# Designs tried in a protein design run: peptides against a protein of PDB entry 2C5K. Part 32

Target 1, 91 residues: chain A of PDB entry 2C5K
Amino acid sequence: EDPFQQVVKDTKEQLNRINNYITRHNTAGDDDQEEEIQDILKDVEETIVDLDRSIIVMKRDENEDVSGREAQVKNIKQQLDALKLRFDRRI

## One batch from the design tools (peptide; aimed at target 1 E13 R17)

Design b2_p26_6_s1 (made by RFdiffusion4, then SolubleMPNN; from b2_p26_6, 13 letters changed)
Fold by OpenDDE base, seed 2:
Structure b2_p26_6_s1 (fold): chain B 91 residues (1-91), chain A 26 residues (1-26)
Amino acid sequence: as target 1 above (91 residues)
Amino acid sequence: SEKEKEEEILRKKSEKMREKLENSKL
């Protein structure tokens, strides 16, 4: 599989797992899972940087149509932002 | 090529992400 698509899939899975966890745990706690979530969110932000860089290279050096990939990254960013909001709003 | 380099970065990223998913406690 295309490494880009694999990373997109993996990132979505990570965010979905966090989202599901928050659904089950709508109150913040001081446990290992809360720390894991914070770590994953930071990892996802870094992953987005990697994805965007790959798109830039594809567009610049390969002259490929990247509109679909840009849309995928945009969707991940939106999912991340929504998740961060849910995470931060927990009491 | 730069494309191949970025693909390798993503491949390595995915491998690490899958490992973390496997070890996740969520």
Scores: peptide ipSAE 0.669, ipTM 0.935, DockQ to the pose 0.862
OpenDDE base, seeds 1, 3, 4, 5: peptide ipSAE 0.668, 0.668, 0.668, 0.666; ipTM 0.935, 0.935, 0.935, 0.934

Design b2_p26_6_s2 (made by RFdiffusion4, then SolubleMPNN; from b2_p26_6, 14 letters changed)
Fold by OpenDDE base, seed 2:
Structure b2_p26_6_s2 (fold): chain B 91 residues (1-91), chain A 26 residues (1-26)
Amino acid sequence: as target 1 above (91 residues)
Amino acid sequence: SEIEEEKERLREISKKMREKLAKSKL
């Protein structure tokens, strides 16, 4: 298993869970769950930093295939930004 | 090596992420 791909998968799963929650809860409600979302979003931001770092490091080794990784991280960033917007716009 | 250390870092990140997913109340 490629640990980079695993982190990408895990990150997208977290974002998907938040997105599903927001879909079911169009208005802010349970304080504990709202706080959990905020914490996860922050964790994802940090994970993106880690992913970008890993790409930089892996590119130093010609034997490592890093093709498509930058696009994957970009996709996660876009998903995160969209989710933040949905989260913040809820009443 | 730096590469293996970075891979291990990612493995730990994934492990923690999965643990959080398992505990999620969403």
Scores: peptide ipSAE 0.689, ipTM 0.941, DockQ to the pose 0.863
OpenDDE base, seeds 1, 3, 4, 5: peptide ipSAE 0.686, 0.687, 0.687, 0.688; ipTM 0.941, 0.941, 0.941, 0.941

Design b2_p26_6_s3 (made by RFdiffusion4, then SolubleMPNN; from b2_p26_6, 12 letters changed)
Fold by OpenDDE base, seed 4:
Structure b2_p26_6_s3 (fold): chain B 91 residues (1-91), chain A 26 residues (1-26)
Amino acid sequence: as target 1 above (91 residues)
Amino acid sequence: SEKEEEEKILEERSKKMREKLKKSKL
């Protein structure tokens, strides 16, 4: 499979896992689990950097249409921001 | 090529995320 699409899939799986956890735990819970969420969110941010870089290279060096991939990354960013909001607003 | 290098970065990122997912406590 295309490494880009695999990463998109893996990233969304991680974000969905966090979302499901927050749904079950609407208040701050176990410190280890809260720390894991923070770690995953940071990993996703780094992953977005890698995804964006790959798109830049595709535009510049391969002259490929990247509109679809840009939309996918935009969607991930929106999902990340939504999760950060949910995570931070828990009491 | 730089494209191949970025693909390798993504492959490693994916591998790392999958390994963390296996160990997740959530």
Scores: peptide ipSAE 0.640, ipTM 0.924, DockQ to the pose 0.829
OpenDDE base, seeds 1, 2, 3, 5: peptide ipSAE 0.638, 0.638, 0.639, 0.637; ipTM 0.923, 0.923, 0.923, 0.923

Design b2_p26_6_s4 (made by RFdiffusion4, then SolubleMPNN; from b2_p26_6, 13 letters changed)
Fold by OpenDDE base, seed 4:
Structure b2_p26_6_s4 (fold): chain B 91 residues (1-91), chain A 26 residues (1-26)
Amino acid sequence: as target 1 above (91 residues)
Amino acid sequence: SEKEEEKKILKEKSKKMREKLEKSKL
């Protein structure tokens, strides 16, 4: 019902799947899956832009308290950055 | 309103993300 929360949930699920894959595959090697991960990471970055935009609109036009949603986006950004680090540092 | 437009964007985003999750081979 709340599209913001649904996107947050879906985004975290994508990141969790990547994290689980990296855990099972600590070395790069499967080009198809590596490419999929790269694509998902880019999709997540674009999704964060959409989430931030929605927060800006809520804050500006609706004058709603957005602190909770800002914290959720911050958490996603942190999870994304952590996964990028894990992904890039694999041998 | 812009708020409703952003909701539509997120709704469509979620739909596409779920479709990709279903196809994921990870």
Scores: peptide ipSAE 0.517, ipTM 0.893, DockQ to the pose 0.881
OpenDDE base, seeds 1, 2, 3, 5: peptide ipSAE 0.511, 0.517, 0.513, 0.513; ipTM 0.891, 0.893, 0.892, 0.892

Design b2_p26_7 (made by RFdiffusion4)
Pose (drawn by RFdiffusion4):
Structure b2_p26_7 (pose): chain A 89 residues (1-28, 31-91), chain P 26 residues (1-26)
Amino acid sequence: EDPFQQVVKDTKEQLNRINNYITRHNTADDQEEEIQDILKDVEETIVDLDRSIIVMKRDENEDVSGREAQVKNIKQQLDALKLRFDRRI
Amino acid sequence: DDLRENEDKREENLENLREDTEEREE
């Protein structure tokens, strides 16, 4: 919807796509470099979401707690995924 | 698998977020 919500949706979807891939290919790979690149891009995307919240928090007419919860959720998804990726054997 | 599906659109969404954040900061 708004640019922030679109990036949140794209990020969750992008993480979910890699997660589904790892389930199918759980051995240690054609997509290895590609996954590392995308996960790094996701880290930097979360920094951009955080910065966006910082700026919007300056506006007293904005409650950013919903956005903060969404970013926290995405960081949890990313952390769970990174470990699954790291532990392919 | 295509892990970067709709990559251009996702980059456009991220750029729009950065532009909207900059306009709000100004």

Design b2_p26_7_s1 (made by RFdiffusion4, then SolubleMPNN; from b2_p26_7, 12 letters changed)
Fold by OpenDDE base, seed 4:
Structure b2_p26_7_s1 (fold): chain B 91 residues (1-91), chain A 26 residues (1-26)
Amino acid sequence: as target 1 above (91 residues)
Amino acid sequence: MDLRANKEEREKNLQKLREETEKKEA
């Protein structure tokens, strides 16, 4: 599997892991993992930047279709935003 | 609890992605 697809997979797995954790810990301050979650979310944001940069470079190659990759990154961004909302809405 | 999934593998994959991107940018 190419690095782009693997990074996409890794990122989604990370977001799912946090999402599952939030499901089990719906109250802010329930544990000492809030800072870690925030750090991971920032790491995901940086990873998305790397994914986008990769796509931009690929777009410069006229022989490559990046539509699928753009859709994947869009999906990850939506997943990240939804997770941020869940995290912030914790009581 | 460790919330990070496969940290070492993820870092390796991300590095590969960055290297490919940088190579094409050069």
Scores: peptide ipSAE 0.680, ipTM 0.927, DockQ to the pose 0.900
OpenDDE base, seeds 1, 2, 3, 5: peptide ipSAE 0.679, 0.680, 0.680, 0.679; ipTM 0.926, 0.927, 0.927, 0.926

Design b2_p26_7_s2 (made by RFdiffusion4, then SolubleMPNN; from b2_p26_7, 14 letters changed)
Fold by OpenDDE base, seed 2:
Structure b2_p26_7_s2 (fold): chain B 91 residues (1-91), chain A 26 residues (1-26)
Amino acid sequence: as target 1 above (91 residues)
Amino acid sequence: MDLKKNKEEYLKNLEDLRKETEKREK
């Protein structure tokens, strides 16, 4: 079991939920779920920050190869940034 | 899927690891 991978998996699932919401709701402020989606966005953002910190700790304290983890976090961060942009551009 | 719980577990493990490392370095 790799708890890091579980967190990444959960994060990706939340990103997918956000993506689906944006696709179905191209108008801002006209849905009671929007606040929940905003909360999820913040949770994912915070999670990515924590994952980045975890990589720093692993490199520093355990001297482990974290290249794979860095790539994964970079990927989900790019997904988040794209979703945030799409979410904010809704009218 | 439970992001908050799994995240909490992971961060706890990380903190435990950090504390052990700190002890070794003293």
Scores: peptide ipSAE 0.347, ipTM 0.763, DockQ to the pose 0.153
OpenDDE base, seeds 1, 3, 4, 5: peptide ipSAE 0.328, 0.340, 0.327, 0.323; ipTM 0.753, 0.761, 0.752, 0.753

Design b2_p26_7_s3 (made by RFdiffusion4, then SolubleMPNN; from b2_p26_7, 14 letters changed)
Fold by OpenDDE base, seed 4:
Structure b2_p26_7_s3 (fold): chain B 91 residues (1-91), chain A 26 residues (1-26)
Amino acid sequence: as target 1 above (91 residues)
Amino acid sequence: MDLKKDKEKIEKNREELRKKTEELEK
């Protein structure tokens, strides 16, 4: 498995862990895990930047069809946005 | 629960992607 696909997989797993936590903790807390979630969400945002840069380079320097990879990153962005919404809207 | 599970693996894979990208950017 290439680094891009592995990073995609890792990122989705990170988001799934947070989603599972939010499911169990539907009320906003005041503990270290709440801050940890924020850290991970920011980390995922940075990862998405890296994924996008990778795609740009592939298009420019490798002249490869990146449509599939672009769709994968779009999916991760959608998952991130949905999760951020759930996280922020908790009572 | 451990929200940062597999942190080392994640960082390693991300670094590999970054390095590959940077090598191609040169």
Scores: peptide ipSAE 0.676, ipTM 0.932, DockQ to the pose 0.846
OpenDDE base, seeds 1, 2, 3, 5: peptide ipSAE 0.673, 0.673, 0.675, 0.674; ipTM 0.932, 0.932, 0.932, 0.932

Design b2_p26_7_s4 (made by RFdiffusion4, then SolubleMPNN; from b2_p26_7, 15 letters changed)
Fold by OpenDDE base, seed 2:
Structure b2_p26_7_s4 (fold): chain B 91 residues (1-91), chain A 26 residues (1-26)
Amino acid sequence: as target 1 above (91 residues)
Amino acid sequence: MDLKKNKEEREKKLQELIEKTKKLEE
């Protein structure tokens, strides 16, 4: 299996889990819960950095088409940004 | 709450990606 696709899949699933949690918990939880969510979001951000780095390397290979992968990462970034807004707006 | 997928599993997949990336840089 393509490691890139697996990481993308795992990342989207993680964001979906948080999104579902926020949907069910539209008010901020206790400090421990909020910190846990922040930690996960930070992990996702770091994962996206690694995905971008891998794309940069693959783009140097003339036989590699990275357009689809770039679109996938863009989608994850948009999902992350939307989720961060939802997270921050909870009162 | 149980929001996290198994972190070790995710990290393993990320490491596989990193190793593949390193090979591409060779």
Scores: peptide ipSAE 0.061, ipTM 0.590, DockQ to the pose 0.819
OpenDDE base, seeds 1, 3, 4, 5: peptide ipSAE 0.054, 0.057, 0.058, 0.060; ipTM 0.590, 0.611, 0.618, 0.590

Design b2_p26_8 (made by RFdiffusion4)
Pose (drawn by RFdiffusion4):
Structure b2_p26_8 (pose): chain A 89 residues (1-28, 31-91), chain P 26 residues (1-26)
Amino acid sequence: EDPFQQVVKDTKEQLNRINNYITRHNTADDQEEEIQDILKDVEETIVDLDRSIIVMKRDENEDVSGREAQVKNIKQQLDALKLRFDRRI
Amino acid sequence: ENLRENEEEYNENLHNLREETEEREN
């Protein structure tokens, strides 16, 4: 919807895609470099979502707690995924 | 397998977020 919500949706979808891939290919790979690149792009995308929240919080007419919860959720998804990726054997 | 499906659209969404965040900061 708004640019923030679209990036949140894209990020969750991008993480979910890699997660589904890892389930199918759980051995240590054609997509290895590609996954590392995408995960790094996702780390920097979360920094952009955080910065966006910082700026919006300056506006007293904005409650950013919903956006903060969404970013926290994405960080959890990323953390769980990074470990699954790291542990392919 | 295409793990960057809809890459141009995702990049444009991120660009729009960064542009809006800068306009709000100004």

Design b2_p26_8_s1 (made by RFdiffusion4, then SolubleMPNN; from b2_p26_8, 9 letters changed)
Fold by OpenDDE base, seed 5:
Structure b2_p26_8_s1 (fold): chain B 91 residues (1-91), chain A 26 residues (1-26)
Amino acid sequence: as target 1 above (91 residues)
Amino acid sequence: VNLRENQEQREENLKKLREETEKREK
C-alpha cells in the first residue's frame, strides 16, 4: 500500500485509541495517562506536517491531483481538533 | 493501558513517506 495511505490509517487508529480512552476517563487526573496523551497528540501534529509536506511536493507536479489527499488530511485535522477539545474540556 | 499499540508501525510508515517525499522533491 502507498505510504501516505498507510500513515493516514495509522494516525486515525491512534486518535481513535485515545478517544476511546477518554470516553472511559472523562475526568481530568483520573489516572496517570494525562501526560502520555499530551505527548501522543503532539506526535500526531508532527505526523500531519509530514503528510502536508508530501502533498505539497505532489502538488508541484501539475500532472498529479492532490484533492483526495488534501481531503484526507483535513479529516484527520478535524478529528485531532475534536479530540483536543474533548481532552481539554474534561472536568 | 497501552495507548501506543501501533507506534512501531506508524514510525516505519512515516519513514517510508518521508523517504518518498524527499525522493520526489529532488
Scores: peptide ipSAE 0.692, ipTM 0.932, DockQ to the pose 0.908
OpenDDE base, seeds 1, 2, 3, 4: peptide ipSAE 0.691, 0.691, 0.691, 0.690; ipTM 0.932, 0.931, 0.932, 0.931

Design b2_p26_8_s2 (made by RFdiffusion4, then SolubleMPNN; from b2_p26_8, 17 letters changed)
Fold by OpenDDE base, seed 3:
Structure b2_p26_8_s2 (fold): chain B 91 residues (1-91), chain A 26 residues (1-26)
Amino acid sequence: as target 1 above (91 residues)
Amino acid sequence: VDLKKNKEKREKAREELRKKTEELEE
């Protein structure tokens, strides 16, 4: 896999790991991992910026089809948003 | 649970992506 695909894969794996954790820990509390999750979510947001930057640059090249990559980033953004919602709705 | 299990791997991949992006900007 190229760097873009590897980053996409790693990001989705990270989000899945958090999602699985939230599933097992559906009650918010003083768990030290709560702050860790927040840090990871912010890091994922920065990762998305990196992904978008790469797409913007590729779009400047007339010979590059970025539609597939745009769809992948869109999917990650949706996954992130859904995870944030789950995270924030925990009691 | 180690939530940052793949942190090092992710950071390496991200750095490679950034470098590639920068190269394409040239």
Scores: peptide ipSAE 0.605, ipTM 0.904, DockQ to the pose 0.913
OpenDDE base, seeds 1, 2, 4, 5: peptide ipSAE 0.602, 0.602, 0.602, 0.603; ipTM 0.904, 0.904, 0.903, 0.904

Design b2_p26_8_s3 (made by RFdiffusion4, then SolubleMPNN; from b2_p26_8, 14 letters changed)
Fold by OpenDDE base, seed 4:
Structure b2_p26_8_s3 (fold): chain B 91 residues (1-91), chain A 26 residues (1-26)
Amino acid sequence: as target 1 above (91 residues)
Amino acid sequence: VDLRENKEKREENRKKLIEETKKKEE
């Protein structure tokens, strides 16, 4: 498994873990993990930047078709956005 | 509750990704 694919997998697992936690804690301020969740979400955002950079370099230096990897990153971004929306909508 | 159960794994793999990227950028 190459680092790109593994990072994608790890990131999705992290987002799923938060999503599951929010399911059990649907009220903001109901727990002491609010800041932790925010930190993790920011870490995921930075990870996405790393993924995008790797794609840019691959496209430039290796001249390979990166459409598949771009689609994977797009999917992660969508998952992150959905999770952020769910997190922010907690009452 | 530990929300970062795979933190070590993620950090290691992310480090590898970044290193590969930086090497190609050089």
Scores: peptide ipSAE 0.674, ipTM 0.926, DockQ to the pose 0.887
OpenDDE base, seeds 1, 2, 3, 5: peptide ipSAE 0.667, 0.670, 0.673, 0.669; ipTM 0.924, 0.925, 0.925, 0.925; seed 1 fails the geometry check

Design b2_p26_8_s4 (made by RFdiffusion4, then SolubleMPNN; from b2_p26_8, 18 letters changed)
Fold by OpenDDE base, seed 2:
Structure b2_p26_8_s4 (fold): chain B 91 residues (1-91), chain A 26 residues (1-26)
Amino acid sequence: as target 1 above (91 residues)
Amino acid sequence: VDLKKNKEKIEKNRKELIEKTKKLEE
């Protein structure tokens, strides 16, 4: 498996871990993991930048069909946005 | 719960991705 697919898989797994954690901790300030979650979410955003760069280069320089990879990144972005919303709405 | 359990694995593959991307940009 190429690093792109592995990064996608691992990133989704990371977001799932956070999502599962929030399911069990729906009150903001109930634990001391808020900063850690914020750090992870920031890392995911940076990871998405790396994924997008990879896609741009593949499309431009290798003339490869990147539609599938674009869809994968779009899915991760949607998952991230949904998680951010859920995280921010904890009360 | 260890929320950063997958961090090392992600970073390893990110590095590989970045390096391959840079190589293709040459």
Scores: peptide ipSAE 0.464, ipTM 0.870, DockQ to the pose 0.861
OpenDDE base, seeds 1, 3, 4, 5: peptide ipSAE 0.458, 0.463, 0.461, 0.460; ipTM 0.868, 0.867, 0.869, 0.867

## One batch from the design tools (peptide; aimed at target 1 P3 D43 L51 R53)

Design b2_p27_1 (made by RFdiffusion4)
Pose (drawn by RFdiffusion4):
Structure b2_p27_1 (pose): chain A 89 residues (1-28, 31-91), chain P 27 residues (1-27)
Amino acid sequence: EDPFQQVVKDTKEQLNRINNYITRHNTADDQEEEIQDILKDVEETIVDLDRSIIVMKRDENEDVSGREAQVKNIKQQLDALKLRFDRRI
Amino acid sequence: SHEENRDNLRESTEELEEHMDEKESEE
């Protein structure tokens, strides 16, 4: 919808796609470099989402708590995924 | 598409930052 919501959706989807891949290929791989690159891009994307919240919080007419909860959720999804990726054996 | 969406978010954030700087300077 708004640019923030679209990036949130894209990020969750991007993380979910890698997660589905890891379930199918849980041994330690054709996509190894690619996953590392995408996960790094996701880290930097979350920094952008956080910065966007910082600026919007300056506007007293904005409640950013919903956006803060979305970013917290994405960070959790990323953390859980990074460990699954790291632990492929 | 992913990079375009990130750029749109960055451009919208920058426009909002400039507007908020002007508004706080006038106050």

Design b2_p27_1_s1 (made by RFdiffusion4, then SolubleMPNN; from b2_p27_1, 15 letters changed)
Fold by OpenDDE base, seed 1:
Structure b2_p27_1_s1 (fold): chain B 91 residues (1-91), chain A 27 residues (1-27)
Amino acid sequence: as target 1 above (91 residues)
Amino acid sequence: SFKEKVEELRKKTEELEEKLEKEEEEK
């Protein structure tokens, strides 16, 4: 069991959900799900803190390998930033 | 759920941190 990979997977699924929403809703404030999407964005942002913390702690353990994990989090951050920009630009 | 998995990650992280802290104190 690897909670880190589980969280990464679920986080990416959340981002995909947001992406699909934005694609279908290019107008702000016209859907009752918009607040939910905003909440998901915030949840992902907070989850990234937990992912980063996990990596920081693992780096302190000489017996642990964090290879690839930093890249995974970087990818999630890039996706989040892009989606936040698109979400906020909606008219 | 997503929230449960995040909590599990945080819990495991904290447990590891505590172990590392104990090891550092013993050195």
Scores: peptide ipSAE 0.611, ipTM 0.896, DockQ to the pose 0.900
OpenDDE base, seeds 2, 3, 4, 5: peptide ipSAE 0.608, 0.608, 0.607, 0.605; ipTM 0.896, 0.896, 0.895, 0.895

Design b2_p27_1_s2 (made by RFdiffusion4, then SolubleMPNN; from b2_p27_1, 16 letters changed)
Fold by OpenDDE base, seed 3:
Structure b2_p27_1_s2 (fold): chain B 91 residues (1-91), chain A 27 residues (1-27)
Amino acid sequence: as target 1 above (91 residues)
Amino acid sequence: MYKEKVEKLREETEKKEKELEEKEKKE
């Protein structure tokens, strides 16, 4: 796999980790892993910047089709936003 | 996150950007 797809794959795995955590821990501050999950959320957010930059650069090459990569990043952003909202509104 | 993979992405992006800059100058 190319570096972009590797990062996408790993990012999706982290999002899945967060999703599973939120499902099992619907109360804020009741688990020692909460700080780790917050760090993962931040890391994913920062990784999306790198993914977007990669796409922006690739768009400058007329021979490259980035539509598939754009869709992947869009999906990741949507998942992240949903998870952030769920994480933040926990009681 | 897996810093090594992100770094590889950054390096590839930077390399591609430089290649494109040189290409665009010649067009």
Scores: peptide ipSAE 0.637, ipTM 0.902, DockQ to the pose 0.893
OpenDDE base, seeds 1, 2, 4, 5: peptide ipSAE 0.636, 0.636, 0.636, 0.635; ipTM 0.901, 0.900, 0.901, 0.901

Design b2_p27_1_s3 (made by RFdiffusion4, then SolubleMPNN; from b2_p27_1, 15 letters changed)
Fold by OpenDDE base, seed 3:
Structure b2_p27_1_s3 (fold): chain B 91 residues (1-91), chain A 27 residues (1-27)
Amino acid sequence: as target 1 above (91 residues)
Amino acid sequence: SYKEKVEKLREETEEKEKKLEEEEKEK
C-alpha cells in the first residue's frame, strides 16, 4: 500500500478514537487520557500538513491525478475541525 | 507505527519533489 493511503487510513483511525473519547468524556480534564487525546489532535493536525504537501508535489506532475487524494484530505480536515470544536466545547 | 508511516510519506514526498525539480530545470 502506498504511503499516502496508509497515512490516510491511520489518520482516520485516530480521528475515530478521538470521537469515541469525546462521546464518553464530555467534561474537560476529568480523565487521565485527556493529554493523550490532545496529543493525537496535534499529531493529526501536523499529519494533514504532510498530506497536503504530498498533494502539492504531485500536482507538479501533469500525469498525476490528485482529485481523489484532495477529497480524502478535505474529508479528514472536516472531521478534525468538527472534533476540535466538540473537544474544546466540553465543560 | 503511525509516526513511521507519516515519516515514510514525508520521505517519499521529498524524493519526488527533488526529481520533479530536476526535470523542471531541464525544460
Scores: peptide ipSAE 0.650, ipTM 0.909, DockQ to the pose 0.953
OpenDDE base, seeds 1, 2, 4, 5: peptide ipSAE 0.648, 0.649, 0.647, 0.648; ipTM 0.908, 0.909, 0.908, 0.908

Design b2_p27_1_s4 (made by RFdiffusion4, then SolubleMPNN; from b2_p27_1, 16 letters changed)
Fold by OpenDDE base, seed 4:
Structure b2_p27_1_s4 (fold): chain B 91 residues (1-91), chain A 27 residues (1-27)
Amino acid sequence: as target 1 above (91 residues)
Amino acid sequence: SFKEKVEELRRETERKEKELEKKEAEE
């Protein structure tokens, strides 16, 4: 069991949920779920903080290589930023 | 749940941090 990888997996599932919602709703405020999606966006942002903290702690151990984990978090951040931009640009 | 897994990660991070603090103090 790897809590880090499980959180990465769960975060990506949340991002997929957001992506699917944006695809179906190009008009802002036209659905009862919009606030829920905004909450998910915030949850992902906060989760990224926890992922980063985990990496920072692991980097204190000279025997640990965190390059792979850093790449995973970087990818998640890129996906989140793209989704936030798309979400905010809805008319 | 998602939130439960995030909390599990936080607990793991905290345990690792404490282990490292102990190791660093002994060096």
Scores: peptide ipSAE 0.657, ipTM 0.914, DockQ to the pose 0.938
OpenDDE base, seeds 1, 2, 3, 5: peptide ipSAE 0.655, 0.656, 0.657, 0.656; ipTM 0.914, 0.914, 0.915, 0.914

Design b2_p27_2 (made by RFdiffusion4)
Pose (drawn by RFdiffusion4):
Structure b2_p27_2 (pose): chain A 89 residues (1-28, 31-91), chain P 27 residues (1-27)
Amino acid sequence: EDPFQQVVKDTKEQLNRINNYITRHNTADDQEEEIQDILKDVEETIVDLDRSIIVMKRDENEDVSGREAQVKNIKQQLDALKLRFDRRI
Amino acid sequence: AEELAEELEENREKLREETDELEEELD
């Protein structure tokens, strides 16, 4: 919807796609470099979402707690995924 | 895959532009 919500949706979807891939290919791979690149781009995307929240919080007419919860959820999804990726054997 | 990567980067650029415009307005 708004640019923030679209990036949040794209990020969750991007992480979910890699997660579905890892389930199917759980051995240690054609997509290895690609996954690393995408996960790094996701880390930097979350920094952008955080910065966006920092600026919006300056506006007293904005409650960023919903956005903060979304970002926290995405960081959890990334953390769980990184470990699954790291542990392919 | 290339088109999807370009679309994802365009969405990020839109978020950065809106955030910067809001920061200038608040300053």

Design b2_p27_2_s1 (made by RFdiffusion4, then SolubleMPNN; from b2_p27_2, 14 letters changed)
Fold by OpenDDE base, seed 3:
Structure b2_p27_2_s1 (fold): chain B 91 residues (1-91), chain A 27 residues (1-27)
Amino acid sequence: as target 1 above (91 residues)
Amino acid sequence: SEEEKKKYKEKVQKLREETEKLEEKLE
């Protein structure tokens, strides 16, 4: 599997894990875990930048098809935004 | 786990390196 797909897969898996954590912890209380989640979310944001950059470069190569990759990144962005909203709304 | 985090970072780095190599090829 190519690096792009590996990153996409792992990123979505991390977001899913965080989402499950939020479901189990509807209130913020474990500061260490909360901080770790915040760090992971920031890392994901940075990863998205790398994913977008890879797509931009690949689009310059006429031998590459990026249509599916663009959709994947869009989906990750939506998942991240939804997760951040859930995370921040907790009391 | 910390090990999984490390592997994640490594995969991101591989992506970045692949991107850089492709960019260099296109230039």
Scores: peptide ipSAE 0.632, ipTM 0.921, DockQ to the pose 0.896
OpenDDE base, seeds 1, 2, 4, 5: peptide ipSAE 0.631, 0.631, 0.627, 0.630; ipTM 0.921, 0.921, 0.920, 0.921

Design b2_p27_2_s2 (made by RFdiffusion4, then SolubleMPNN; from b2_p27_2, 17 letters changed)
Fold by OpenDDE base, seed 2:
Structure b2_p27_2_s2 (fold): chain B 91 residues (1-91), chain A 27 residues (1-27)
Amino acid sequence: as target 1 above (91 residues)
Amino acid sequence: MEEERKEYKKKVEELRKATEEKEKKLE
């Protein structure tokens, strides 16, 4: 599998982990994993930069279609934003 | 979770390298 699809897959797994954590921990700072979850959120945020850069480079090659990849990144961004909102709204 | 996070970062690095290689080929 190409690195892009692997990263997309792994990113979604990270987001799923965060989602599950938020469901189990509705109180901020009530768990030793709180900081690690925050780090994962940052990891995903930074990964999106790398994903976008990858797409930008691919767009320079007229023989490659990036529409599917753009949709994947868009979906990841939407999931991240939703999770960040849920995470930050915890008391 | 920490080990999985480390492996995740490794895959991201692989993407970064692949992107750089592709960019070089386009030049």
Scores: peptide ipSAE 0.703, ipTM 0.938, DockQ to the pose 0.882
OpenDDE base, seeds 1, 3, 4, 5: peptide ipSAE 0.700, 0.701, 0.703, 0.702; ipTM 0.937, 0.938, 0.938, 0.938

